Peptides against a protein of PDB entry 7Z53. Designs and how they scored, part 149

Target 1, 150 residues: chain A of PDB entry 7Z53
Amino acid sequence: PRIKNQADCIPFFRSCPACPGSNITIRNQINALTSFVDASMVYGSEEPLARNLRNMSNQLGLLAVNQRFQDNGRALLPFDNLHDDPCLLTNRSARIPCFLAGDTRSSEMPELTSMHTLLLREHNRLATELKSLNPRWDGERLYQEARKIV

## One batch from the design tools (peptide; made by RFdiffusion4, then SolubleMPNN)

Design b2_p30_6_s3 (from b2_p30_6, 22 letters changed)
Fold by OpenDDE base, seed 3:
Structure b2_p30_6_s3 (fold): chain B 150 residues (1-150), chain A 30 residues (1-30)
Amino acid sequence: as target 1 above (150 residues)
Amino acid sequence: IETKLDEEALKELEELRKLLREALSLAPFF
């Protein structure tokens, strides 16, 4: 995993969601995915966008998830709210809008959308684990600490 | 009319999910 601020990092073991038995190979693959992606692509480089990407309905430090659809019970990226949504315009019958992410290209390439989806799930997993370890942390602290680990 | 559009949207979403899972070999495991 890529640590954003080593000075403020805390000891934390990131469990592998796909390998509860601690498969090193799969863990290395996950690390490669997280290190490859710029944090701004996931969290946004501007404060207004960053806030819109967060779940502000609670103090759990979570990123927002899709409210209409899930992937077999797992989270998907939230939809953007564009007046002239290019994703809707490319296929009128589908009526599937663009996904909201830190990068506007999130819906252009399936690889990017997939990576953002995985990192969304990983952030929310980390925030949940951090909450269990530090129950008195507020949403801002949980969000920032999870962001540093991703 | 609305039901037809909703069904088509669900089909497209499922195809998108399939493409996403195929794009990354690890996607089916997450």
Scores: peptide ipSAE 0.064, ipTM 0.544, DockQ to the pose 0.027
Fold by OpenDDE base, seed 5:
Structure b2_p30_6_s3 (fold): chain B 150 residues (1-150), chain A 30 residues (1-30)
Amino acid sequence: as target 1 above (150 residues)
Amino acid sequence: IETKLDEEALKELEELRKLLREALSLAPFF
């Protein structure tokens, strides 16, 4: 959720220096949304967690995605690998584990999960586009540049 | 590595997907 009283907010907006082919309306909406989001919830605040949230199998600078399920062909958050998964314990028949994100609360509120899913998709979209524009950039550069835009 | 989901688990996942889609549509307003 956004801060209710916008008048008391310090204005902060994110921009995309390289978003060719992007829908301007969608980009503006995402930028407005992400301006109210702590990026640590998406990317993690600690390096070990941040690495676990990334796709380290290639040099594309992508965040990790769910390897078992998609939503109409679009990415979902990866599952965590908790030893005693509380999400499994709350619904033993569903067998749906907790999602992995920068903040564990993302598995508690569908709104947070959906927002993190949106930002995951946007990051990966941006990283893919940046790779096309800058083919010599390695995965670290792509990841960091996409992170700056999100 | 991960266990396969049964029919009930797939149903629960579909409900989750539905909730996520709805929440995504409302996310700009929260």
Scores: peptide ipSAE 0.035, ipTM 0.498, DockQ to the pose 0.031; fails the geometry check
Fold by OpenDDE base, seed 2:
Order: structure tokens, then sequence, then C-alpha cells
Structure b2_p30_6_s3 (fold): chain B 150 residues (1-150), chain A 30 residues (1-30)
């Protein structure tokens, strides 16, 4: 969910209901999705990988997104830069490289890719809303706070 | 960029997008 008018309601977060009377079904859906998928698989459990998964071009605390493709205007995972890309080798005619994520399995199972993509979008949504609520926060704080909520 | 991909690549991307859209249908308010 996206709340555009902050005067009416606090943006929705996984850990708590954003507003009294919030749709419990929506909350349960978000909680189920983010709980089912270990967030470390999205953010990376190792610092070098975690840094590579971030958008470091600004101070918005965002995760990096694909620079070549979008899904109806929505973000996709970035491509990895593997020397011998196994995804390219698996289907030589498709010429589509592996996605970059916290879990290398993201490209092995499209179902995981979809979940990682959802959490990518959720993180970036949260970071954007946190920036709106806290305009003085830098990128590191926005990233960490959004990560905690996911 | 997509216009530079062959039909096989486009097919794979479309299947991926299909899966993503199906996943999004479970959480339509994102």
Amino acid sequence: as target 1 above (150 residues)
Amino acid sequence: IETKLDEEALKELEELRKLLREALSLAPFF
C-alpha cells in the first residue's frame, strides 16, 4: 500500500499497523511475504554484496534497480556482471544474464526472483516514504531503517 | 534495448514479467 497524504495516515510498515482500522488483510499479506522470504536474501548477508545491491548514486537509501528493463514502469532486479554468466550459458539464444540479488538462487528459480523483486520494490517504497517523513535523513539511515522494516 | 533482443530473449523476459505480475496480484496495493 502507498499512502500519498501523510496527514491522513502514516505509511504502512510490516512491523505495525500504519493507522487505526488498517486493513488487516493487507497487513497480513505484507507480513507473510516479508516473513516468508529471509530479508538477508534480498539485502545480502555479506557487506561487499550488500553495497553492490544499493543505489549509491544518491542519498535516498534505495536498492539498485535494473537499468535496462522495467516491468510496466516498475523496478526489476539489476543484472549481475559475471565473467562466465551461467544464465547466459544455460540459454545461449536468450542472452539474458543472471540477476543480482542477495541470494544467488534468484536466477535459478524465477519464483524467488519474483519475491526478491517485490521486496526490492517494497524497500524502495519504504525508503521513499521515510525520506518524506524525515527529509534530513541521509541515505545510510534511510537504507537501514527501511531494511529494519522489511 | 528490448528491440535489440531476439525473440527467445523477449519470450524469457515476458515469462519473467508474467510471474512478477502474478506475484503482484497477491499484494495489489504495493
Scores: peptide ipSAE 0.024, ipTM 0.469, DockQ to the pose 0.036
Fold by OpenDDE base, seed 4:
Structure b2_p30_6_s3 (fold): chain B 150 residues (1-150), chain A 30 residues (1-30)
Amino acid sequence: as target 1 above (150 residues)
Amino acid sequence: IETKLDEEALKELEELRKLLREALSLAPFF
């Protein structure tokens, strides 16, 4: 549901072994987003897709980010690798492919793409904080725990 | 021709970034 008044929101907290500190208001907003939009749209509901959305080059439990572009130093969603990319086919003059996300509709509306981008950044932030709090956790543990919080 | 296409692509990318930034500012209210 659309948030009109922050006072109307019920605080939502999730248990974790060691949760990073965060602004409660921001956390409530993010949780409201994930309650309205299934987090599976970010992480993927199928294991092959979920693996492709992860950064597997290290043990930091991060989601993959765009390797070609950034938004003023901030992460963007990675591009998909479609043979017949509909985003490229829609506009021949623009060589911008579809984004890769847990939902194939990620490139169909800017609001959805933006939300996925926000949650991507939040996941990676959480994973980074969890690594600081739990230095001996491997990438799988970091990814799983961050996913539980998002 | 390739240079023009690259410039147009960069322009569209910038527009995309602008749209994403604007939408991100409204994301908490979804």
Scores: peptide ipSAE 0.113, ipTM 0.592, DockQ to the pose 0.029; fails the geometry check

Design b2_p30_6_s4 (from b2_p30_6, 20 letters changed)
Fold by OpenDDE base, seed 2:
Formats: C-alpha cells, sequence, structure tokens
Structure b2_p30_6_s4 (fold): chain B 150 residues (1-150), chain A 30 residues (1-30)
C-alpha cells in the first residue's frame, strides 16, 4: 500500500500461509512469494551475514541496496565481496560480481534473485512506513518489525 | 573502461529486470 494520507489507515500485509485472513487474495499472493523463497533467506540465517545485508549507515532499519545500479529508480540487491567470485568467472569481460543475499543460490538462479529483490524492496517500504508511523523508533526496532511483516 | 563495464552489467541484468516486472505485476501495491 502507498501512503496517500497519514490520517487514513495504512494496511500492512503479512505472510501467513497457515492462517486465514480477511484479505485472502492479497495475502495469498504475498504468501506464495515468501513461501517459495523462505523470507528467512532474505535476511540471512547467520548473524554476520544478516549484518552485512543491513544498511547500518542510518537508523531507518533498511536492508542494504546496490550502490551502482538501480531498476528504474528501484533498489537492487547489493554486490557481494567474494574473493573468488564465481560470477566473475562466468563472464570475465563484464566483470559483474555476485549479488549479496541471505541465500547464495540467488546468484545461480535469476528467479530467486528476483524474488529476493522484491522482498528487499518490500522490507524497505515497510520500514519506511513504520518510521513514518513511529518516528521515535530506532533502526533495530524498525528492522525487526518490518522483518516480522515480511 | 568503467562506463563500458557498467553498460555490460546493465545488459546482463536485463533478464532479472524482466522477471522483476513479471513478479511485480502480481502485487497490486508495486
Amino acid sequence: as target 1 above (150 residues)
Amino acid sequence: MEVKRDEEAQEELEELRELLRELASLLPFF
């Protein structure tokens, strides 16, 4: 949902395949996406990776985004910093590194990369809206609350 | 050199962008 008026109710959608909701249509779509990827893989299963996936330069609770490229103004996954980057070996002329995600398979499967990108965008959207609704929340709380929704 | 590399990177990302557009169409708020 887009924020048009802060005085209006702003709905947040959660992934809950096992729970029937009032808005089944929209919920099923989100559930299908998150069930396919497992949202935990977007955030990283290990703490060091999870920290690397976050934007720690501010208190907005955002995931890190690509600093070189965007998709029509929308965020892309950040690049990884692998010493022996397998993505660089597939096309040496392009010198394109692997994407950084909670699941290393993202670099092998464009479909998975796309799903992770969408979930990254959704997280950052949710975190931004949560910040608007709760200006006093710090980055950690914003990150965790957005993560719960995704 | 850097500009050329970035252009090649954009071309390699086209498949990803196409998939993103398709997936985004499934979500009314995107």
Scores: peptide ipSAE 0.018, ipTM 0.375, DockQ to the pose 0.038
Fold by OpenDDE base, seed 4:
Structure b2_p30_6_s4 (fold): chain B 150 residues (1-150), chain A 30 residues (1-30)
Amino acid sequence: as target 1 above (150 residues)
Amino acid sequence: MEVKRDEEAQEELEELRELLRELASLLPFF
C-alpha cells in the first residue's frame, strides 16, 4: 500500500450497487430516495443525535427549534451545547453558539444552515397537519410519518 | 414564547434570514 500509516487513512464504505437489468456495464449505486431532497442531514444518522434533534416535551412529533431567536415568528435551528464551541470562539461578542443539526457542517456554511432550517420548518408543518388529521397519533408516529413525507 | 433580542448577533441573523428568503423564493411551497 502507498500509505503505511493507517491513521492517515479515511475509511470509505462503498455503496451497494444497483442490480443491472441487462447489459449494463456501468456500476450505479442504489438510490433508495424517491425524492430530490435527502433530508438525512436534518434527522441525523445516529439514534442519540436524532433524539436530540426532536422536541420530546410533547407528543406532536416535532423537531426542536431555537429558544432564543425566531425569524418573524418562524422557527430557526436550535443551538447545540458543545464544550469549547468553535462558533463562540469565532465571535466572542455575539455569543452565538453553533447550531444543532443532523449535519455537523450546518454552522460552517450559512447555505446549509438555511436549507436545514427550511426542512425543519417543513417537517414541523407536516407533523402539525398530520396531528390535525389524526388526533390519536402519538408523537413517534407523527415524527416518522412526517419524516417519510419529507 | 419570549424572543431574545441580541444586537451583537443582528448582522449574522439578518444574513441567515436573507439566505432563507432567497431559498424560499426558489421553492413552490414556502
Scores: peptide ipSAE 0.006, ipTM 0.288, DockQ to the pose 0.031
Fold by OpenDDE base, seed 5:
Structure b2_p30_6_s4 (fold): chain B 150 residues (1-150), chain A 30 residues (1-30)
Amino acid sequence: as target 1 above (150 residues)
Amino acid sequence: MEVKRDEEAQEELEELRELLRELASLLPFF
């Protein structure tokens, strides 16, 4: 998110905060983009995968983020932990493991990876805001409510 | 060894970062 002042914004809004000065046309574009991406690609369709995509070290309802790399302080998708990682085999010079996502094709299509990354960031932002608004919510509720908004 | 691999990985991740920046330009609320 690039909104500097969120004091007058409602964070509980689909894919972005609802601000009085928000451009409706831009929001429509965001909704179109996010609707085009299957949420199962971000969150996983199966429970074991969905759990692996979450940050389970706390009760903040966050998705897991990369522990080695950031994009100017912003989160990136976590790496998978595959034995005989195909991404490492594809590009031996890069030595970059496959990204962990709901869709294994994420590492094959940087455009898709980028969209997943943005949705990851938005989820975590939303979960953080929801925690601030609802301090008594546990990690499961925060995760589910943020997922509904994304 | 790990540091060297991280440097190489950083270079390869640049394409992803570029795409992220391009997409982010279309999404001002992110």
Scores: peptide ipSAE 0.050, ipTM 0.524, DockQ to the pose 0.040; fails the geometry check
Fold by OpenDDE base, seed 3:
Structure b2_p30_6_s4 (fold): chain B 150 residues (1-150), chain A 30 residues (1-30)
Amino acid sequence: as target 1 above (150 residues)
Amino acid sequence: MEVKRDEEAQEELEELRELLRELASLLPFF
């Protein structure tokens, strides 16, 4: 997680990953993964893209999720809607379109796709908890506050 | 046609799923 705004304390529930106490390898791996992730790759750096990455069908402040596939009930990144989808062209038999993320590289490296998926899930978890704690917050506030925590 | 495409897509996504599972083992709460 990369906390961007520490000026205001807000109530939220967050579970920290349980790292084995003496497993340096796991800790190093986690640090490498988190340091590699820029929040702009998850949320987008431009407003039009950022809006497309959000679930705008409700006021829950959620990021959009894949509407066709889930991983054992867990969310996956949404597909992009590209006219000439390079992912479809790469493997025509697979028929897997590119994933939509804040950075187009999300579909180039499975490792990035996986990390973005985890952060998507974390954002939506946080937004859900924030809604529970602050039921009067609208979707914009929920989204922004969750984004600050991720 | 759509069902067939979805089935093929599920198979091709397995590599990603396996990677996600590996990462989830490192990050059990995700």
Scores: peptide ipSAE 0.019, ipTM 0.427, DockQ to the pose 0.031

Design b2_p30_7_s1 (from b2_p30_7, 15 letters changed)
Fold by OpenDDE base, seed 4:
Structure b2_p30_7_s1 (fold): chain B 150 residues (1-150), chain A 30 residues (1-30)
Amino acid sequence: as target 1 above (150 residues)
Amino acid sequence: VGYSNTLPRPVLELLRAYLKATPVVYIPVL
């Protein structure tokens, strides 16, 4: 089904697959997330992407978080920096660019975005806790150990 | 880092809906 008011929809580049308050059925792709979680979706399978997903400004082993927005103090995914950002093009009124995640599909479905967000928060929580437990660990160690747990 | 705002409400609410629907499992840290 097509959404009549695109302004009310989340700016995913799949032409607003979900809108709050809509009576449309959630896309079938959500069922794929009910299986085992592949953390590669969060960390990225390619090294350049993986580096871009990390907060390299400190030695805390954290994943990068959105620098513009939060949700009640909780982290959101960072934005990607795409030429002709398809998320912006899909919903120009929302002016929300695509999120950066380890899986390029993250901005295709809000389900994936949410999962990425959850695991981002979990990683950063773990890294923070590991830092507390192991103050001498550098950012790489913290990142890798947190990644192993996730 | 300084945060000054939140996502537009429709986007935020949608994300929250999915986040709430996702079970959170405690992962122990040793």
Scores: peptide ipSAE 0.177, ipTM 0.674, DockQ to the pose 0.045
Fold by OpenDDE base, seed 5:
Structure b2_p30_7_s1 (fold): chain B 150 residues (1-150), chain A 30 residues (1-30)
Amino acid sequence: as target 1 above (150 residues)
Amino acid sequence: VGYSNTLPRPVLELLRAYLKATPVVYIPVL
């Protein structure tokens, strides 16, 4: 049976494209997501990249979001700052640069961009909820605790 | 910097299509 209240759950994208609509068991394990998805795609594997993916303007433990665009009020990935941005060259009319994520392929594969966007939103949701539950936690604690859950 | 701006429709529709097509699992958080 599927959980009814999805507000207390995080979404996870499965690697199996041939299993759409399957009844998926609820996992209670902390690292269930990382068993199927490399979390480094979201958070970055290297410290400099990981820092660039974070919102460092406050102590909310959030990942950085796009500063120009939203999707019906929901966050989008921040833009990368690439010399000779290839994304601007592929679609001249859109004028959208490459998105920044933990995986360099994020802007090359729309499915990855979508997944990263969803997990960005989920991380920030979790961090916000953790801040509400633990108001004295600083940004580093909030970020790490949310990252552990995702 | 305009947080309320929306991506061009073709880009947004593509992302939404992939979000919808990808199988999703839910994991309890709290």
Scores: peptide ipSAE 0.155, ipTM 0.651, DockQ to the pose 0.179
Fold by OpenDDE base, seed 2:
Structure b2_p30_7_s1 (fold): chain B 150 residues (1-150), chain A 30 residues (1-30)
Amino acid sequence: as target 1 above (150 residues)
Amino acid sequence: VGYSNTLPRPVLELLRAYLKATPVVYIPVL
């Protein structure tokens, strides 16, 4: 990422050159987590899907989050908009539709749902930090730079 | 960014436990 102010440090940056001497253990933990995940599963490999996964209501470069629910104040994946939602049919009492992510499997496998949720939160955190360091960056730049870091 | 590898089972179980343990709170739109 191209940080405007090279003197600033983004904590918990996976590959941040602007944070020399940062806690190596924290960085290794983040890298270990994401090394097992293809980020395309979070961002979508197809352009139409990738656009639907982004928050386009502002220029903050954020991924879209659930507008109805949060988990203890933290972001959840947005809901998909399926005509015949299988998630609603599997547990009718729960009334929770399928989550939308880079792959439909995000709702089918809880481990993927959890991973995608964590990476969603990390992306939005990074985008927020990048915005503070680079206030003139538009949403596209923030999104792409955060995506590269994740 | 990561690679298309499978997470170790202990990590998977931790993530699953995390998801199940976090309460979902409704956020009103209006």
Scores: peptide ipSAE 0.085, ipTM 0.584, DockQ to the pose 0.027; fails the geometry check
Fold by OpenDDE base, seed 1:
Structure b2_p30_7_s1 (fold): chain B 150 residues (1-150), chain A 30 residues (1-30)
Amino acid sequence: as target 1 above (150 residues)
Amino acid sequence: VGYSNTLPRPVLELLRAYLKATPVVYIPVL
């Protein structure tokens, strides 16, 4: 169903076990909330797709972000490279291609696009904080640990 | 990472509307 107002939405709570103010109750609540989203739509269920969703240019464990556009400095999803991009045909005035996500439906429903965007930002935030806490972790470790928390 | 600009206003406003409807509460790691 479409999200029509904030009352119909599930809020996202983000923390990690390394957070000083976190407890097991908060962690369990986060896991319960994220179960409704299905993280596979964010990270991809197949290895080739999962790799394409990652920023492989560094060892920071980040997900890839849009290289052309931002929202007031905040990250947006990267674009996909579809041969016959249906998004370009839907809104010709906007001329925005489909976004790349773990699920191709991300660009079909603004609700999904927003959800993926939020989780993208959250992952990258977590990975950044984990890097600060564990400066010797490589990109794979940072990515996996952040993914476990989301 | 270099960014050129923002999305067209209609697209951005639509996305922002849904982003606003799905709040995120952050509990800092540090």
Scores: peptide ipSAE 0.186, ipTM 0.674, DockQ to the pose 0.077

Design b2_p30_7_s2 (from b2_p30_7, 15 letters changed)
Fold by OpenDDE base, seed 2:
Structure b2_p30_7_s2 (fold): chain B 150 residues (1-150), chain A 30 residues (1-30)
Amino acid sequence: as target 1 above (150 residues)
Amino acid sequence: SGYSNTLPIPLRELLELYLKLTPNVGIPIL
């Protein structure tokens, strides 16, 4: 991504460290962890789904987050809006609907759900940092640039 | 994944949370 101030440094979670002197061993550990899923599982491979996964209420380029629950102040995946939601039927007492992600398996595998959540948080972190470095970028530019880094 | 036997602590905590929210969902190791 283009950085307004070339002297600025952004620590990245996945594959594109923007800080000189980054620890390669740490980078390898991050890549090993995040190799579990590709970006399409987070962002969706189809445009209608991809749009539904985005926060369109502002020009910050963010992915949508859960509006009902958080994890100690940290974002969770948004809920889907399914007719005959199978997640609601699986455990009547829990009453938790299926999560919305780039892959329907997010609600079928807790590990995948966790990884999706981490990458959601990383995207939104990156978009926020990019906005700080490039204040004139609109939401589309921020979203696309953050997506490339994740 | 390089974490087949041990999970990073933050990810482990997140897994625990989602297991609570979706108790009937299967779990393959990362």
Scores: peptide ipSAE 0.073, ipTM 0.557, DockQ to the pose 0.033
Fold by OpenDDE base, seed 5:
Structure b2_p30_7_s2 (fold): chain B 150 residues (1-150), chain A 30 residues (1-30)
Amino acid sequence: as target 1 above (150 residues)
Amino acid sequence: SGYSNTLPIPLRELLELYLKLTPNVGIPIL
């Protein structure tokens, strides 16, 4: 993605290429996983799923966030609503359903879940900043513009 | 309803671990 309108340009920070100060083996594994991430995994490749991933309760252009839990005040992915939720079976004590993401496999790979969480937060941050810069933009415009920047 | 500021510890620790690691890797530009 790229910023097309300089008037909407906002500062944002993304992870840089692997830093030497971390475990290289783990980092390389994560890099391999990150190479698998595309826009469809974050936003959904089909309209019904894409709509389910959005916060439709307001005109802020936000992705939906978990309504039960946060990560020290930060957003987490919303839960899916599966009939037979396999995630509930993996940890009986936690009772945490599968997360909803653009790819159904997201909950199968915690690394991917974490990446999607970061991108969720970034999208919502961008949408918030875009709203500040463009107060008259509706939720659809904010969502689409943030999506282009992520 | 059922809102909490934190996940159960096992899952929270796992997520925090990976969230800690992800800043040290390249994130694809979508």
Scores: peptide ipSAE 0.050, ipTM 0.560, DockQ to the pose 0.056; fails the geometry check
Fold by OpenDDE base, seed 4:
Structure b2_p30_7_s2 (fold): chain B 150 residues (1-150), chain A 30 residues (1-30)
Amino acid sequence: as target 1 above (150 residues)
Amino acid sequence: SGYSNTLPIPLRELLELYLKLTPNVGIPIL
């Protein structure tokens, strides 16, 4: 269901014993929102897409981030690489490509895109923390464990 | 938008940013 007001959010908390430094406020907000969102919209439901959503340049288990834009130093979703990018074609004044997400419709739904971004940031935060706590974990383990927590 | 004002602050801020980056699109579903 649509969250009409932040006061309508369902109180929810997911414990994260592996993330002692988690921001409870942020986690609560994300938890409330994720209850209404398919995680596949963030991570992709198919392996090829899921791989494209990941940063495969290292073993940090991170999701890929935008390489052109940041939000005050914070990550944004990466751009997709579409031959005939509908975002570029239909919104020529903006000249912003479609964003890459688990759902191809994300660029048409900036509210959802925004949520994907929050989850991206949270995933990468968690992966970073997990790396600190578990230096021996490889990128796959970090990615999967962070994904479980999100 | 009026809808955006009802969102949690981080989400609202991102929404405003994405709306700026991608004008003329948007379906308020959250």
Scores: peptide ipSAE 0.273, ipTM 0.687, DockQ to the pose 0.033; fails the geometry check
Fold by OpenDDE base, seed 3:
Structure b2_p30_7_s2 (fold): chain B 150 residues (1-150), chain A 30 residues (1-30)
Amino acid sequence: as target 1 above (150 residues)
Amino acid sequence: SGYSNTLPIPLRELLELYLKLTPNVGIPIL
């Protein structure tokens, strides 16, 4: 991505690093983390789903976050809108529906939900940083560039 | 339930509960 203010460089850019002295250790750690998970499970492989996973209320290139709950101030995945929500049916006491992710199979792999949550947070963090570095970028550009880095 | 609302169950505990109720894929919860 194009960096306008190199003083605010992100040292772990996954694509086209333009920052001198990039922290290769952090970069490798993030790359290893994201290689463990198919990116389609985070962003969606189909356009309608991908759009639904985005925050379209602004031009910040963010992924959508849960509108009901946070995790100690940190973002959670948005809830899905399933007619017969298996999560509600399975855990009636918790009354928490299934999370929306890029793959419907994510509901069958709760072990990965935490990973998806971390990647959501990382994407939004990166998009925020990219906005700071490139104030003229619109939401689409920010989203795409952050997606490349994650 | 506003955006500032916190989950009644910590994320880890919720996921662990789901793991007990669903098939185990064999991946640890982070």
Scores: peptide ipSAE 0.147, ipTM 0.666, DockQ to the pose 0.057

